# Ledger of designs, part 56: peptides against a protein of PDB entry 3C66

Target 1, 189 residues: chain A of PDB entry 3C66
Amino acid sequence: KSWANLFEKNDFFFRYKFYLEITAYTRGSDEQHLKWSGLVESKVRLLVMKLEVLAGIKIAHPFTKPFESSYCCPTEDDYEMIQDKYGSHKTETALNALKLVTDENKEEESIKDAPKAYLSTMYIGLDFNIENKKEKVDIHIPCTEFVNLCRSFNEDYGDHKVFNLALRFVKGYDLPDEVFDENEKRPSK

## One batch from the design tools (peptide; aimed at target 1 L20 K136 R168 F169)

Design b2_p29_6 (made by RFdiffusion4)
Pose (drawn by RFdiffusion4):
Structure b2_p29_6 (pose): chain A 189 residues (1-189), chain P 29 residues (1-29)
Amino acid sequence: as target 1 above (189 residues)
Amino acid sequence: DSVEGFILAHSPATSDPVFHKNEEMTATL
C-alpha cells in the first residue's frame, strides 16, 4: 500500500445510521455567535458522557468539527423558518429562499453589511444495543440535562429573538448536504 | 427503524432554560 492510504479521509457520515445534531443559532452579531456557540460546543462532550453510560447506547461518537453557516436574515419570520427547516435533508431546501454566506460572496457589499443569522452544528453519531424486540429507546433526560448545562451566569442568552439551541435525531440518509463533500454520494434508501 | 423528537430552547442568566419545544428524543429499533 501507500502513505496516501493512511491519510484517507474518514467516513464518519457513512458509518452510522443515526446521528444526534446539536445546533446553536444566533440572529445577532459575529461575536454574539462566537460566545454562544462557544459555550454550547464546550458542553457537547458532557452529552457524550451522559449518553454513553446508558444501557442501550453502544457508542456516542462526536465528530471533531462543528458545521458552520450563516444566512442573511431580515425578518424574525426568517430566523424562525431557519430553525424549523435546518437540519434535515428533507427540509433544508427551503433555506434556498435566503441568501447563504459563501466563500465567494462573503466580501460583497449587500452581504458583508446585511444582518445575519449564524448556525453551528455538532454531530454525535449513535449506535445501539438493540435490547429485545423492536422497542422504543428514550434518551430525553440526558438531552435536556445537556440543554440546562448550556448556560452562563455572567452572560444572558435568554433573548430568544437572538439566541437559540436545538437538537435533532436524524437518520444517516437524511443528513444535511453540508456533511458530504464534493466527492461523496449520499447514503440511500 | 425510526426516530422521533426535537428540542428547541434557550438559556437565561437569571433563571432556568426555557423550552420552546420539548419533544421526547427517541428511537424505535

Design b2_p29_6_s1 (made by RFdiffusion4, then SolubleMPNN; from b2_p29_6, 10 letters changed)
Fold by OpenDDE base, seed 5:
Structure b2_p29_6_s1 (fold): chain B 189 residues (1-189), chain A 29 residues (1-29)
Amino acid sequence: as target 1 above (189 residues)
Amino acid sequence: SSVSGRIVAYSPANSEPVFLVNEPMTATL
């Protein structure tokens, strides 16, 4: 099966038991976020290549498109909360305390001029080679190298009050709601 | 086998990343 047929959204979030989430966060302007997220997205392929050569990883398959969201984020505490709670179905309900920015509400006076946190999330499906001896697969090294590569690209990205980057390892049943259509049932445990 | 992990980086540019690690980025199969 060609790689091209694997990029269909239809079964990607059901195909793997495990996913790596890569989220670029920006508390600032849309322009700042576009530059930051675009950089992160451009480097994901390098991370995939580093994961694929690790012993015990059978497949590292990136999803082709980022998931985009933004919230009204009036305080630094709200920004920390977003980074803590986002990326897991177990914790994402805490984000309901914040105003989600949508195409329908973005022109409202209370939202238009409000401070915002922007999120862009890339997903990598992971399959592990279980047939070999109980090998502990440590992905910390390639993930660290990836973060360093992104953060070192521009000095402006050193400001953690504005720009952040998170990697989260998640089970398929604990993926955020954003990856499923309204009619799709979450994978079972 | 429990597989879970989260890394958040706050280090300045051109420095070694300092991570908040909530869970190990390790799969035990």
Scores: peptide ipSAE 0.026, ipTM 0.585, DockQ to the pose 0.594
OpenDDE base, seeds 1, 2, 3, 4: peptide ipSAE 0.024, 0.026, 0.023, 0.021; ipTM 0.582, 0.596, 0.566, 0.586

Design b2_p29_6_s2 (made by RFdiffusion4, then SolubleMPNN; from b2_p29_6, 11 letters changed)
Fold by OpenDDE base, seed 5:
Structure b2_p29_6_s2 (fold): chain B 189 residues (1-189), chain A 29 residues (1-29)
Amino acid sequence: as target 1 above (189 residues)
Amino acid sequence: ESVEGRIIAYSPANSETVFLVNEPMTAIL
């Protein structure tokens, strides 16, 4: 299969049992988010390289397209809630309490002038070398190094009230609904 | 089987501190 075929959405989110989600959060301007998310996205290849050299990882495959969303986010508590609940099918329904910004509603006065939280999420599919059922693959070190690399790039990115970054390890059946088309059935357990 | 985990960055710039949730981020083979 060509490299291009590996980036087909429908095949990617059904191919792996495990995924690493990388989400850049911004509570601020769209310009701030573009710079922050762009930086994070530019470093994903370095994380992939660090994951691939781990003995227990057979494949670390990035999906190239980010998933983007934004919510009206009037309070700090709302911003913390977004960061807690986003990225899992089990918890994402809690986000329905917030107003999702869409192309249809973005010009409404109540939405246009509202504080917003912006989200950009990258996905890495993971395949493991199952040689011994007792082997454990620990990905804390490369993930921590990646987070620190992004957060240390500019002093402004140290403001956790504005800029945040999360990495989540999830099973394929617990991926957010956003990765599937309306006609696609979620992977079973 | 796998253990679900999450890393969230609340640290200032140039800090090595990362907050980990639902550790360990480990796959059991």
Scores: peptide ipSAE 0.026, ipTM 0.587, DockQ to the pose 0.592
OpenDDE base, seeds 1, 2, 3, 4: peptide ipSAE 0.029, 0.033, 0.025, 0.024; ipTM 0.597, 0.642, 0.582, 0.598; seeds 1, 2, 3, 4 fail the geometry check

Design b2_p29_6_s3 (made by RFdiffusion4, then SolubleMPNN; from b2_p29_6, 12 letters changed)
Fold by OpenDDE base, seed 5:
Structure b2_p29_6_s3 (fold): chain B 189 residues (1-189), chain A 29 residues (1-29)
Amino acid sequence: as target 1 above (189 residues)
Amino acid sequence: SSVSGRIVAYSPANAEPVFLENEPMTAIL
């Protein structure tokens, strides 16, 4: 399959056994989130390049579009909970305690003026060179460099009460529900 | 194969990622 065909959503989340999730979090305005997430998204290609040259990584393939969601987030504890629970099918059910903002409900009085947490998530599919030797691939260095690059871009991003960035390594069967259509079956363990 | 890990960063000045759950982002194949 050509590289272009691998960017189709339908195949991407079934193609790899492992994924790296990059999530930009904002507890503030939609404008603040647009700037922060846009910055993070613009740097993902640099992370991919650094991953591709690591020994033991065969493929680091970015998905082309971010996944976007927002929740009513009245407290700092709620914001911490979102950051802890989001990004894994095992834990994401905890988010059901919060009100998901949708196009259908965003104009409701209880939602419109409520504090919100915004999320934008980029995905990288990972394939490893399984040679007959147990290979350990450590991605901490390129991930740390990526975080430093994003955070150092603007001093306004120094407020952890507003702006956060998380990277999560996840198995395909443990991807969040958002990446699958309602009629799609999750990858098997 | 054990693969797990999450990195979170809060500050541009102290942007060293904090690993959640003490699990390294390492693919052990």
Scores: peptide ipSAE 0.033, ipTM 0.656, DockQ to the pose 0.514
OpenDDE base, seeds 1, 2, 3, 4: peptide ipSAE 0.022, 0.023, 0.024, 0.024; ipTM 0.616, 0.629, 0.592, 0.616; seed 2 fails the geometry check

Design b2_p29_6_s4 (made by RFdiffusion4, then SolubleMPNN; from b2_p29_6, 13 letters changed)
Fold by OpenDDE base, seed 4:
Structure b2_p29_6_s4 (fold): chain B 189 residues (1-189), chain A 29 residues (1-29)
Amino acid sequence: as target 1 above (189 residues)
Amino acid sequence: SSVSGRIVAYSPANAPPVFLVDEPMTITL
C-alpha cells in the first residue's frame, strides 16, 4: 500500500463536500447481518462505476472499510427510527434513546438476549462538475439498480422486517460523528 | 419488479425528504 493511499484515508472525510452513505440494516441475528452486509459491500464497486459515468460526477471514491454498529431494538418503531435518524449529524442524537451495543456491555443480560438492529455503512465521496451551478445530477438510476441488485440476490432479502438498505446523500459537515477521530473537528459549512 | 429502498436527500432548506428509490432523485448542485 503506497504512503499516498494511507494519507488519502486520513483525509477522506474532509476531501469531499458530498458523500453518499450506503447502510445495510438487519433486525435479526449477527449471522443474518454478516451475510446481508457482506453482499451489499461486495456490490459498492458496481455502484461507484455507475456513478462515475454520470456527466455531473467528476469523482466517486469509495471508503475502503465499513462502519459497524448495533443497537438494542425491541420494536419495529425503533427499527424505523434508526433508519430515519442514522447517517446525519443533525439527527443522530435521536439514537441516544436506544442502547448502543458495545464490547463493554454486550454480555449484560438485558443486552445479550435483546432484539438487535445491526448497521453496516459504506461511504462514497463525491466530487461534482461545479462549472454549472444549475446542473442537476440524477443519481436515481444507479441507486435504484444497486438496491435492486442487492435485494434480488436472495428471496430472504425481500423481508423489510429484517433486512433494509438505505442510501443517504449528505454534506461533509453533516457526516455522522463516527467517521471522525476524537481529535478531528468536523468540516465547517 | 422493483424492490423498495430508501434514498435520503437533504433539501437546501435542510428538510430531509426521504425518497423511495422508485422515485426520481435529482441532486441540484
Scores: peptide ipSAE 0.030, ipTM 0.569, DockQ to the pose 0.154
OpenDDE base, seeds 1, 2, 3, 5: peptide ipSAE 0.023, 0.021, 0.026, 0.032; ipTM 0.570, 0.568, 0.614, 0.600; seeds 3, 5 fail the geometry check

Design b2_p29_7 (made by RFdiffusion4)
Pose (drawn by RFdiffusion4):
Structure b2_p29_7 (pose): chain A 189 residues (1-189), chain P 29 residues (1-29)
Amino acid sequence: as target 1 above (189 residues)
Amino acid sequence: EEENKLLKAKGTSLGEYEISGDEMVFTPE
């Protein structure tokens, strides 16, 4: 074999059928989002610990990089549809109604200056100890405990017209396009 | 097929949240 093989990109978004995504939103400034997403990102490892000790959870595997994007966001209505529609491949298409900040356009006049909404998403891939028959698996408490840990006593993130946090349980075929690069076809049926 | 689950947390005051959306209860394959 060759050295090029050792350095082959991982296949994180193909190896699991289930993913938990944690999303920090900011309809505000760049530094408001830096602090906010920074806080949330600092707690994600704790969710891994809380999840992984559970009977039923075989593994809770965090990816190493947050997925980031921002959209021009004039109205409160837009910020809300971003939260509603972002996260699933079935629905992320509705985000095309808003202007996405890219490598090309981040420097343009009508974009550099426009108010923006910011997203930062982390993925925890899940695998399961499948109990007995086809049964429901409840991981609600560790998810809400994680949410309650996303706080600061010296910084108010209470204005939800500005700061928001969301979690999604998303099957592999329904992961957002952003996680697959130009090479990779997405998982199927 | 089962649908995806969405759990939302909106800020309400210093260090507090309103949590809404689907409970993280699901059936894995």

Design b2_p29_7_s1 (made by RFdiffusion4, then SolubleMPNN; from b2_p29_7, 10 letters changed)
Fold by OpenDDE base, seed 5:
Structure b2_p29_7_s1 (fold): chain B 189 residues (1-189), chain A 29 residues (1-29)
Amino acid sequence: as target 1 above (189 residues)
Amino acid sequence: EEEELKLIAKGTGVGEWKISGDKMVFTPD
């Protein structure tokens, strides 16, 4: 498949066994989220470059389009729950307890003025050097550098009540439903 | 057969990485 095909949705989420999810969270305004998520997204390429040079990583390919979602988030506990449950098919059903904001409901009075949590998620497909039987890959250094780079950009991003950043290592069969079209079958184990 | 690859998280001196399942959480010092 051509390099161009790696960025097509249909091929990307079926091509790799493993994915790294990078999610920027904002409990605040849409403007705050736009700035925060935009910053995080702009640094993903740097993370990819750092991952590619690791001995255990054969390929690290980013999906360039972010996935956007937002929930009504009335409490801090709800915000913690979102951060805990989001990003895995196994746990994402817990999010059904919260109201998903959609284009259809965003103008409703109960939603329009409600506190919201905004999510922007970037994906990196990972291929490992299996031949070296590396059962363990240490990615803490590049990941930590990435988080520090994002958090240190502005003092406001140090407020964990508003801005958060999480990385999740996910198998292809456990990717969130959002990455698949309605007619697509989830990868099997 | 599912290939099991494990993420290794350790202290960097500026914070700690914790792995809970497939989730990685950074806790600053």
Scores: peptide ipSAE 0.024, ipTM 0.592, DockQ to the pose 0.101
OpenDDE base, seeds 1, 2, 3, 4: peptide ipSAE 0.027, 0.030, 0.026, 0.023; ipTM 0.605, 0.603, 0.616, 0.560; seeds 1, 2, 3 fail the geometry check

Design b2_p29_7_s2 (made by RFdiffusion4, then SolubleMPNN; from b2_p29_7, 9 letters changed)
Fold by OpenDDE base, seed 1:
Formats: C-alpha cells, sequence, structure tokens
Structure b2_p29_7_s2 (fold): chain B 189 residues (1-189), chain A 29 residues (1-29)
C-alpha cells in the first residue's frame, strides 16, 4: 500500500504522538525555492527508510504533501527569526510580525517586489517501540546523512544566507496550525 | 519548557540526537 493511501490528512495529524518536521527554507526567488524544496522532498523517502530500520522506531510514516508558505523577509534577522519560530504552535505567533504572502496579496506592489522567504515542510509521523521509558533512540545518523545529502547536491545549497534545512521533533499538541483545518481541534496534552 | 530541539543544516552539527520518551535531545560532541 502506498503511503499516500494509508491515511487521510485529518487522521494523520491525530494518529501519532510525535512528528518529525522537515523544512526547506529559501530566501531568494521562487525558482530557487522550487529547486531546493523539490530536492529535499525527493530525499525524504530515503530518510524514512533509514528511520524505519532503527531500533526503537516502530513506524516512520511520511505525509505525502508538503505545506507551503512564504513571508516578506526584508532582512537577514527576519530570516533567522522565521527559522527559529516556525514549526511549533508555541512559537509560530511570532511570525505574525511578518507579512504572510497569500494569493490575495501577492500582486500588491509592496509584496511583489519584496524579498521573500519560502518554506516547504514535510511531516513524518513517528511511533516508537520503547519497552522502557529510559531507552534512548539515536536518530542523528540518518538525520545527518539526509542533511548532507541535500546540501551536497549542488554547491549553491551551501549558501546559508539563501538555502536552509531544518529537522524539528514536535509533539502532536504542538504542531503548527497549518496542519489542522479550521474546524479541527488541536490534540490536547 | 522542553526546548524543542531543531536539527539545522548549520555548522558541523556534530553530536548525538536522542529521543527519550517525549524528548528529543541533541548532545554536542
Amino acid sequence: as target 1 above (189 residues)
Amino acid sequence: EEEEKVLRARGTGVGEWEISGDKMVFTPD
């Protein structure tokens, strides 16, 4: 069964206690982001395969569609702020200080020509087979390999002023608002 | 507040990422 057919969106973000978020960031052109995010997305399956074989991981299930967002990003500090605050419900409200680019406003002169940060986020639901709560699962190897694989694909991707990649471990109750529909209640703690 | 640990493709990133219960912890080497 293809991962795509296993779960509807609504079930996916309620099914797991833990999620791994993979976010590709680009402060540049839409074309640059399309190439970068496309590369990252193409490698997620390899990461999943590596996670699944780790002792203590029972399930690593990717959500098939990326979440896309973009912000007006006039400064490097703004870009750092986005990377720091994005991906958690607790911190994402800080992004309200920036102008979110939408289909409704993208043609406005002040937005059209403004520097932008683009975000593409993939989610992996995680279920752990930990018999003892004291057991530790090390994921640094597959995560590091994934990052290196993405960054080494093109020399341009070494420019951290333009291209960034982050992996965030998030609890279900702290997922960003973007993963829930307007009528859905966020999972409780 | 359990600081959400983010693995960023920055620097050497040399260390250990571990998941223990509800925590993901990065320990620098």
Scores: peptide ipSAE 0.036, ipTM 0.657, DockQ to the pose 0.219
OpenDDE base, seeds 2, 3, 4, 5: peptide ipSAE 0.030, 0.028, 0.036, 0.048; ipTM 0.587, 0.627, 0.647, 0.673; seed 5 fails the geometry check

Design b2_p29_7_s3 (made by RFdiffusion4, then SolubleMPNN; from b2_p29_7, 8 letters changed)
Fold by OpenDDE base, seed 5:
Order: structure tokens, then C-alpha cells, then sequence
Structure b2_p29_7_s3 (fold): chain B 189 residues (1-189), chain A 29 residues (1-29)
């Protein structure tokens, strides 16, 4: 299968047992989010390169399309809840307590001027060379370097009240519903 | 300072992974 096929949505979320989710969060304007998420997205390839050279990682393949969502986020507690619950099928149902912003409702008076949290999520499929159950692959170094690289790019990105960045390691069966089409069956355990 | 949610994937063996806060906890099968 050509490298082009690896970036097609069709089987990407079924191909790997493990995924690294990279989510850029912004509680602010859409312009702020565009700049922040764009920066994060531009650095994902560097993270992939750092992951690929680690002993025990066979493959690190990025899905090139970000997943975009936004919620009405009236409080800081709501913003913390989003960051805690997003990115796992087990916990994402808690987000139903918040108003999802859609193309259909974005012009409603109660939504248009409301504080919002914006989310952009990138996915990396991971395959490990685990010969022995005892082999530990520690990805904390490249992940930490990636976060530091993004946060240090602009002084404004140090404001955790506005800008956040999370890296989540997730099994294929626990991927968020957003990555699957309505007719696709979630991977089994 | 809210610790950056850097997921530490420790223990990429065959087993169960649980997310505890910003950490991936591996339980070997």
C-alpha cells in the first residue's frame, strides 16, 4: 500500500492497537486557536521523527487531518473538565453536559457571544517492537520536548488559562467517536 | 503551575493500559 493510503481515513483508526492523541486547546478567540493549533500541527512531524528513532517503536504514522471541535465553555472548571474527559470513549460522554458548537447553532445568540473552548486533535498510530513483555518503551522524553517546543514558541502560549496542550496514549478500542464514521464499527478489545 | 498533561507512556508491553490523570499506567497481563 502506497504511503498515500496510510493517510486515508479508511483504515487508519483500525490499523494500530495504540494511538497518541495530540490535542491543542484554546479558551479564547478562533484567531487565537488558529495560531496555536497551527503551530502544534506544524511540529507534529518533528515528534514523529523523534518517536521513530526510539528503541521499541517500529512505526509512528501521523494522520494528517486534524479533528476540530468547539464547546461553549462558560467557566474555567468547564475548561478543565473538557481537558480531563476528551480523548477517550470511556469518558467523552461527560462532554454531553456542554453545548457543542455546530454550523447549525453557531449563530444562535446564546452561542455566538459565549466563551468557547476550541479543540484540534492530531493522531499518531504506533506499532511497537515488543519481543518481550518486559520491554518498556518510554516516550516521555520526546513528548516533553514537543510540549516545551510548542509552549516556548511565543510567550502568550505560557498562559494555561487560554492555551493548553495534551498528549494522550489511547488504545484503538477507546478512541473517541469522532474518528469513526456512523457506519463504522468500533474496534473490539 | 498546572503540570503539562504530558502523557508518560510507561510499559508498552502486552497488557492493559489505564489513564490516570496525565499518566499511562501499564498493567501487564
Amino acid sequence: as target 1 above (189 residues)
Amino acid sequence: EEEEKVLYAKGTGVGEYEISGDKLVFTPD
Scores: peptide ipSAE 0.053, ipTM 0.610, DockQ to the pose 0.075
OpenDDE base, seeds 1, 2, 3, 4: peptide ipSAE 0.033, 0.045, 0.038, 0.034; ipTM 0.559, 0.608, 0.585, 0.596; seed 1 fails the geometry check

Design b2_p29_7_s4 (made by RFdiffusion4, then SolubleMPNN; from b2_p29_7, 9 letters changed)
Fold by OpenDDE base, seed 4:
Structure b2_p29_7_s4 (fold): chain B 189 residues (1-189), chain A 29 residues (1-29)
Amino acid sequence: as target 1 above (189 residues)
Amino acid sequence: EEEELKLYAKGTGVGEWEISGDKMVFTPD
């Protein structure tokens, strides 16, 4: 069991053709983000369960750990850009216009006190049942239920200026660079 | 009340996708 889990973890981002990315965004304090992202992450298992019961989905496999990042985010437009561009290799280069917060720079005065957007991203690998050409998979239903579940947990999470939740369906070759090790080559088309 | 879902999706190449706002429907080939 342990070896199977380790193996699955090591090749997770190469195993599936399709992935669902769940990203919790917070433009506010670190404390706000920890609460928000923690809630979202705690509910991912429920989304997986709902996806697995769909006839058109053969496998919905969650990755166990979130990916964390934060950017200096001085404007609302920057926050919208982050939400638009993050989660795809094709578009993530646009985020280079923003200052990524790192352990090396987080204590710089210009960064320490700057408004920030925090991101926590969970991944679900998807395998579709293609055998039944007549079956439609409506991912909207379980996804909407998931979003509603997260947003309704606390009234504060209804403030879209601070808290956001996005789901992105991506192909394996279009996964963000963050999911691969430095020595790993991203999947080809 | 249904909260607005930000959902991004592209064609899979293994079926047809219908995407409208927060709605994403996949029909396998």
Scores: peptide ipSAE 0.125, ipTM 0.712, DockQ to the pose 0.174
OpenDDE base, seeds 1, 2, 3, 5: peptide ipSAE 0.120, 0.029, 0.029, 0.027; ipTM 0.709, 0.594, 0.590, 0.591; seed 5 fails the geometry check

Design b2_p29_8 (made by RFdiffusion4)
Pose (drawn by RFdiffusion4):
Structure b2_p29_8 (pose): chain A 189 residues (1-189), chain P 29 residues (1-29)
Amino acid sequence: as target 1 above (189 residues)
Amino acid sequence: DEPNPLIKAHSSPDEVTFLRNDTFSFSPE
């Protein structure tokens, strides 16, 4: 074999059938999002611990990098549809109605200056100890406990017209395009 | 298929407010 093989990219978004995504939203400024998403990202490891001790959870595997994007966001209505539509491949297409900030256009006049909404998403891939027969598995409490941990007593993130946090349980075939690079086809049926 | 569950919230120094809090359960394959 060769040195090139050792350094082959991991296949995180193909190896699990289930993912938990944690999303921090900011309809505000760049630094408002830096602090906000920074706080949320700092608590994600705790969710891994809370989840992984559970009977039923075989593994809660955090990915090493947040997925970031921002859109020009004129109206409150837009910010809301972003939260609604972002996160699933079935629905993320609706985001095409808004202008996405890219490598090419981040420097353009009508974009550099426009109000923006910011997203920061972390992925925890899940695998399960499948109990007996096909049964429901409830991981609600550790998810809400994680949410309650996303707070600061010296910084108010209470204005939801600005700051938001969301979590989604998304099957592998339904992961957002952003997680697969130019090479990779996405998982199927 | 079942819809994906969603938990949505925000926090302040005084409290945490949930804007949407679905039952976060599912049946894994």

Design b2_p29_8_s1 (made by RFdiffusion4, then SolubleMPNN; from b2_p29_8, 12 letters changed)
Fold by OpenDDE base, seed 3:
Structure b2_p29_8_s1 (fold): chain B 189 residues (1-189), chain A 29 residues (1-29)
Amino acid sequence: as target 1 above (189 residues)
Amino acid sequence: EEPEPLIVANSSPNKTTFLRDDKFEFIPD
């Protein structure tokens, strides 16, 4: 089956037991985020290629569309909380303490001019060639190379107060709610 | 059941692997 047929949204988040989440964070302007997230997104294909050549990885398939969200983020502590809590169903409920920016509320005076954190998240579904629980697949090298590639592209991206990048290895049952439609049931353990 | 791999040298199957920038964090499940 061609890569194109795997990108039908409907079953991607049910197809794999394991996912790699790549999140670009920006505490700044929408323009800053568009540049940063666009760069990160453009490099995901290189990460996929590096993952696919690892002996323990059978397949690495990126989801084609990023997930976008933004929060009112008045403090640096709020920004740290977003980076800590986002990307896992176990912890994402902590984000309810922050105001989610929506199309319905974005023009409210209290939200329009508020400091914001923007998030763009890419997903890679992973299938492994593992026979036993003792086998190791070390993704540290390709992930570190990916981060370094993104951060080194522009000196401005070295400002950790504004720009951040995280990679999270997550099980399908612990994916964030945002990846499922309202009528879809979360995968079981 | 497909066995869970150790995805980093110092990780364990019962920990979430999280890379923020150049730092890996291992969060217990």
Scores: peptide ipSAE 0.331, ipTM 0.854, DockQ to the pose 0.067
OpenDDE base, seeds 1, 2, 4, 5: peptide ipSAE 0.328, 0.326, 0.307, 0.164; ipTM 0.861, 0.831, 0.845, 0.729

Design b2_p29_8_s2 (made by RFdiffusion4, then SolubleMPNN; from b2_p29_8, 13 letters changed)
Fold by OpenDDE base, seed 5:
Structure b2_p29_8_s2 (fold): chain B 189 residues (1-189), chain A 29 residues (1-29)
Amino acid sequence: as target 1 above (189 residues)
Amino acid sequence: EEPEPVIRANSSPNSTTFLRQDEFVFIPD
């Protein structure tokens, strides 16, 4: 399969059993989020390179398009809830308690002027090469280095009330609904 | 073969910057 076919949405979220989700969160302005998410996105390639050199990783392939969403986020508790619940099909239903910002509702006065949390999520598909079931792959080191790289880029990104970054290891059957089209069946467990 | 995950609590669930897999970080034993 050509590398070109690997980046097509059609099979990317069915190709791997494991995914690394990288989500940039911003509770602030759209401008703040664009800067933060743009930085994070720009560094994903470096993370991929660090993952690929691990002996237990056969393949680390990034999906090319970020997934964008935003919620009305009136409180800090709501922002913590978003960060806790987002990125897993198992937990994402909790986000239904918040108002998702859509093209249809974004101009409503109650939404337009409301505090918002912005989310940009990148996905990396992972294929592992383990010879022994006892072999363990440590992705913690490259992931931590990635987080440190992003957070240290600008002093403003030290404000955890505004800027957050999460890396989530997710199985294909537990990917968020956003990655699938309406006609696609979620991978089975 | 799928790697057997070693699930360890390495980050607070309320961490603002975190590595998570059901509140655990994917680390080797």
Scores: peptide ipSAE 0.028, ipTM 0.634, DockQ to the pose 0.131
OpenDDE base, seeds 1, 2, 3, 4: peptide ipSAE 0.029, 0.025, 0.027, 0.023; ipTM 0.614, 0.626, 0.606, 0.609; seeds 1, 2, 4 fail the geometry check

Design b2_p29_8_s3 (made by RFdiffusion4, then SolubleMPNN; from b2_p29_8, 10 letters changed)
Fold by OpenDDE base, seed 5:
Structure b2_p29_8_s3 (fold): chain B 189 residues (1-189), chain A 29 residues (1-29)
Amino acid sequence: as target 1 above (189 residues)
Amino acid sequence: EEPEPLIVAYSSPNETTFLRQDEFSFIPD
């Protein structure tokens, strides 16, 4: 199957047992988030290249489309909670305590002027080389280089109260609900 | 069962930037 077929949503989130999630967080304006997330997204390809050359990684394939969400985020504690709970099916239900911003509710007075946290998430599907009996794959170096590359681009991105970046290693059965269509069955363990 | 690779999770010096791994126990050397 051609590389083009790997980027079809329906197959991508079922193809791999493991995924690396890259989430850019912004507690601020939509403009701030657009700049931050756009930067992060622009660097994902470099991370993929660094992952592919690791001996334990057979394949690293990025999903091309970011997943976008935003929440009303009145406090710093709420922002920390979002960063802690987002990106895993096991924990994402905790986000139900916050108001998700939707196209239907974004114009409501209580939401329109409320502080918001914006999220943009990129996914990389991972396949590992089992044959080499390397039970341990260290992705720390390429991930750290990626984070440093993003954070060092502008001094403003050093403000952790506004801008954050998280990388999460997730199994396919624990992917967030947002990656599946309503008619798709979540992968089993 | 295909042997699952151990992925090393790391904490950045700043707790707000991290690589999280929920299911793989960090076996400290």
Scores: peptide ipSAE 0.031, ipTM 0.629, DockQ to the pose 0.115
OpenDDE base, seeds 1, 2, 3, 4: peptide ipSAE 0.023, 0.028, 0.031, 0.032; ipTM 0.580, 0.609, 0.633, 0.659; seeds 1, 4 fail the geometry check

Design b2_p29_8_s4 (made by RFdiffusion4, then SolubleMPNN; from b2_p29_8, 13 letters changed)
Fold by OpenDDE base, seed 2:
Structure b2_p29_8_s4 (fold): chain B 189 residues (1-189), chain A 29 residues (1-29)
Amino acid sequence: as target 1 above (189 residues)
Amino acid sequence: EEPEPRIVATSSPNETTFLQQDDFVFIPD
């Protein structure tokens, strides 16, 4: 059974205390982003497999669908800001300084031809094995391997001005608003 | 409160640390 059939969206973001967010960033064309994000998404399963074998990880469950967003991104500083602020409820309000591209506004002259940053975010729910009182779980190896795998796939993906990849460890109460429906309450701390 | 695991993530040599470490508080039993 594919992971897609195991979890409804509504329970996935409430099921775990911890999540690993994988965000592919592209400041360029939609075509560039499609290729980059598609590659990253295709490798998430490999990351999951590497996480699952870690002694401190009991469960690593990927959410099947990416979350897509795009912003008008006129400067490199804006692009850095997006990468810094995205992926946490605590910091995502800073993104309100940028114009979110929506289906309603995408055809506006000021938005249509503007430089854009595209974001595709995958989520992995994490449950940790604390039975051995292991206070420390080191995920840097599988995460680094994953980043290297994605970045090395094509030479173009080495251009950090265009393509970026971030992994963020986030608590359930600090997940971005995008993962919740309008009628859902954010998990409490 | 269930003890929260300390997650250690290192940046790749060529990238700024995108892996943000959350402060994990170990509550010793």
Scores: peptide ipSAE 0.028, ipTM 0.593, DockQ to the pose 0.130
OpenDDE base, seeds 1, 3, 4, 5: peptide ipSAE 0.027, 0.030, 0.035, 0.023; ipTM 0.599, 0.613, 0.630, 0.577; seeds 3, 4, 5 fail the geometry check

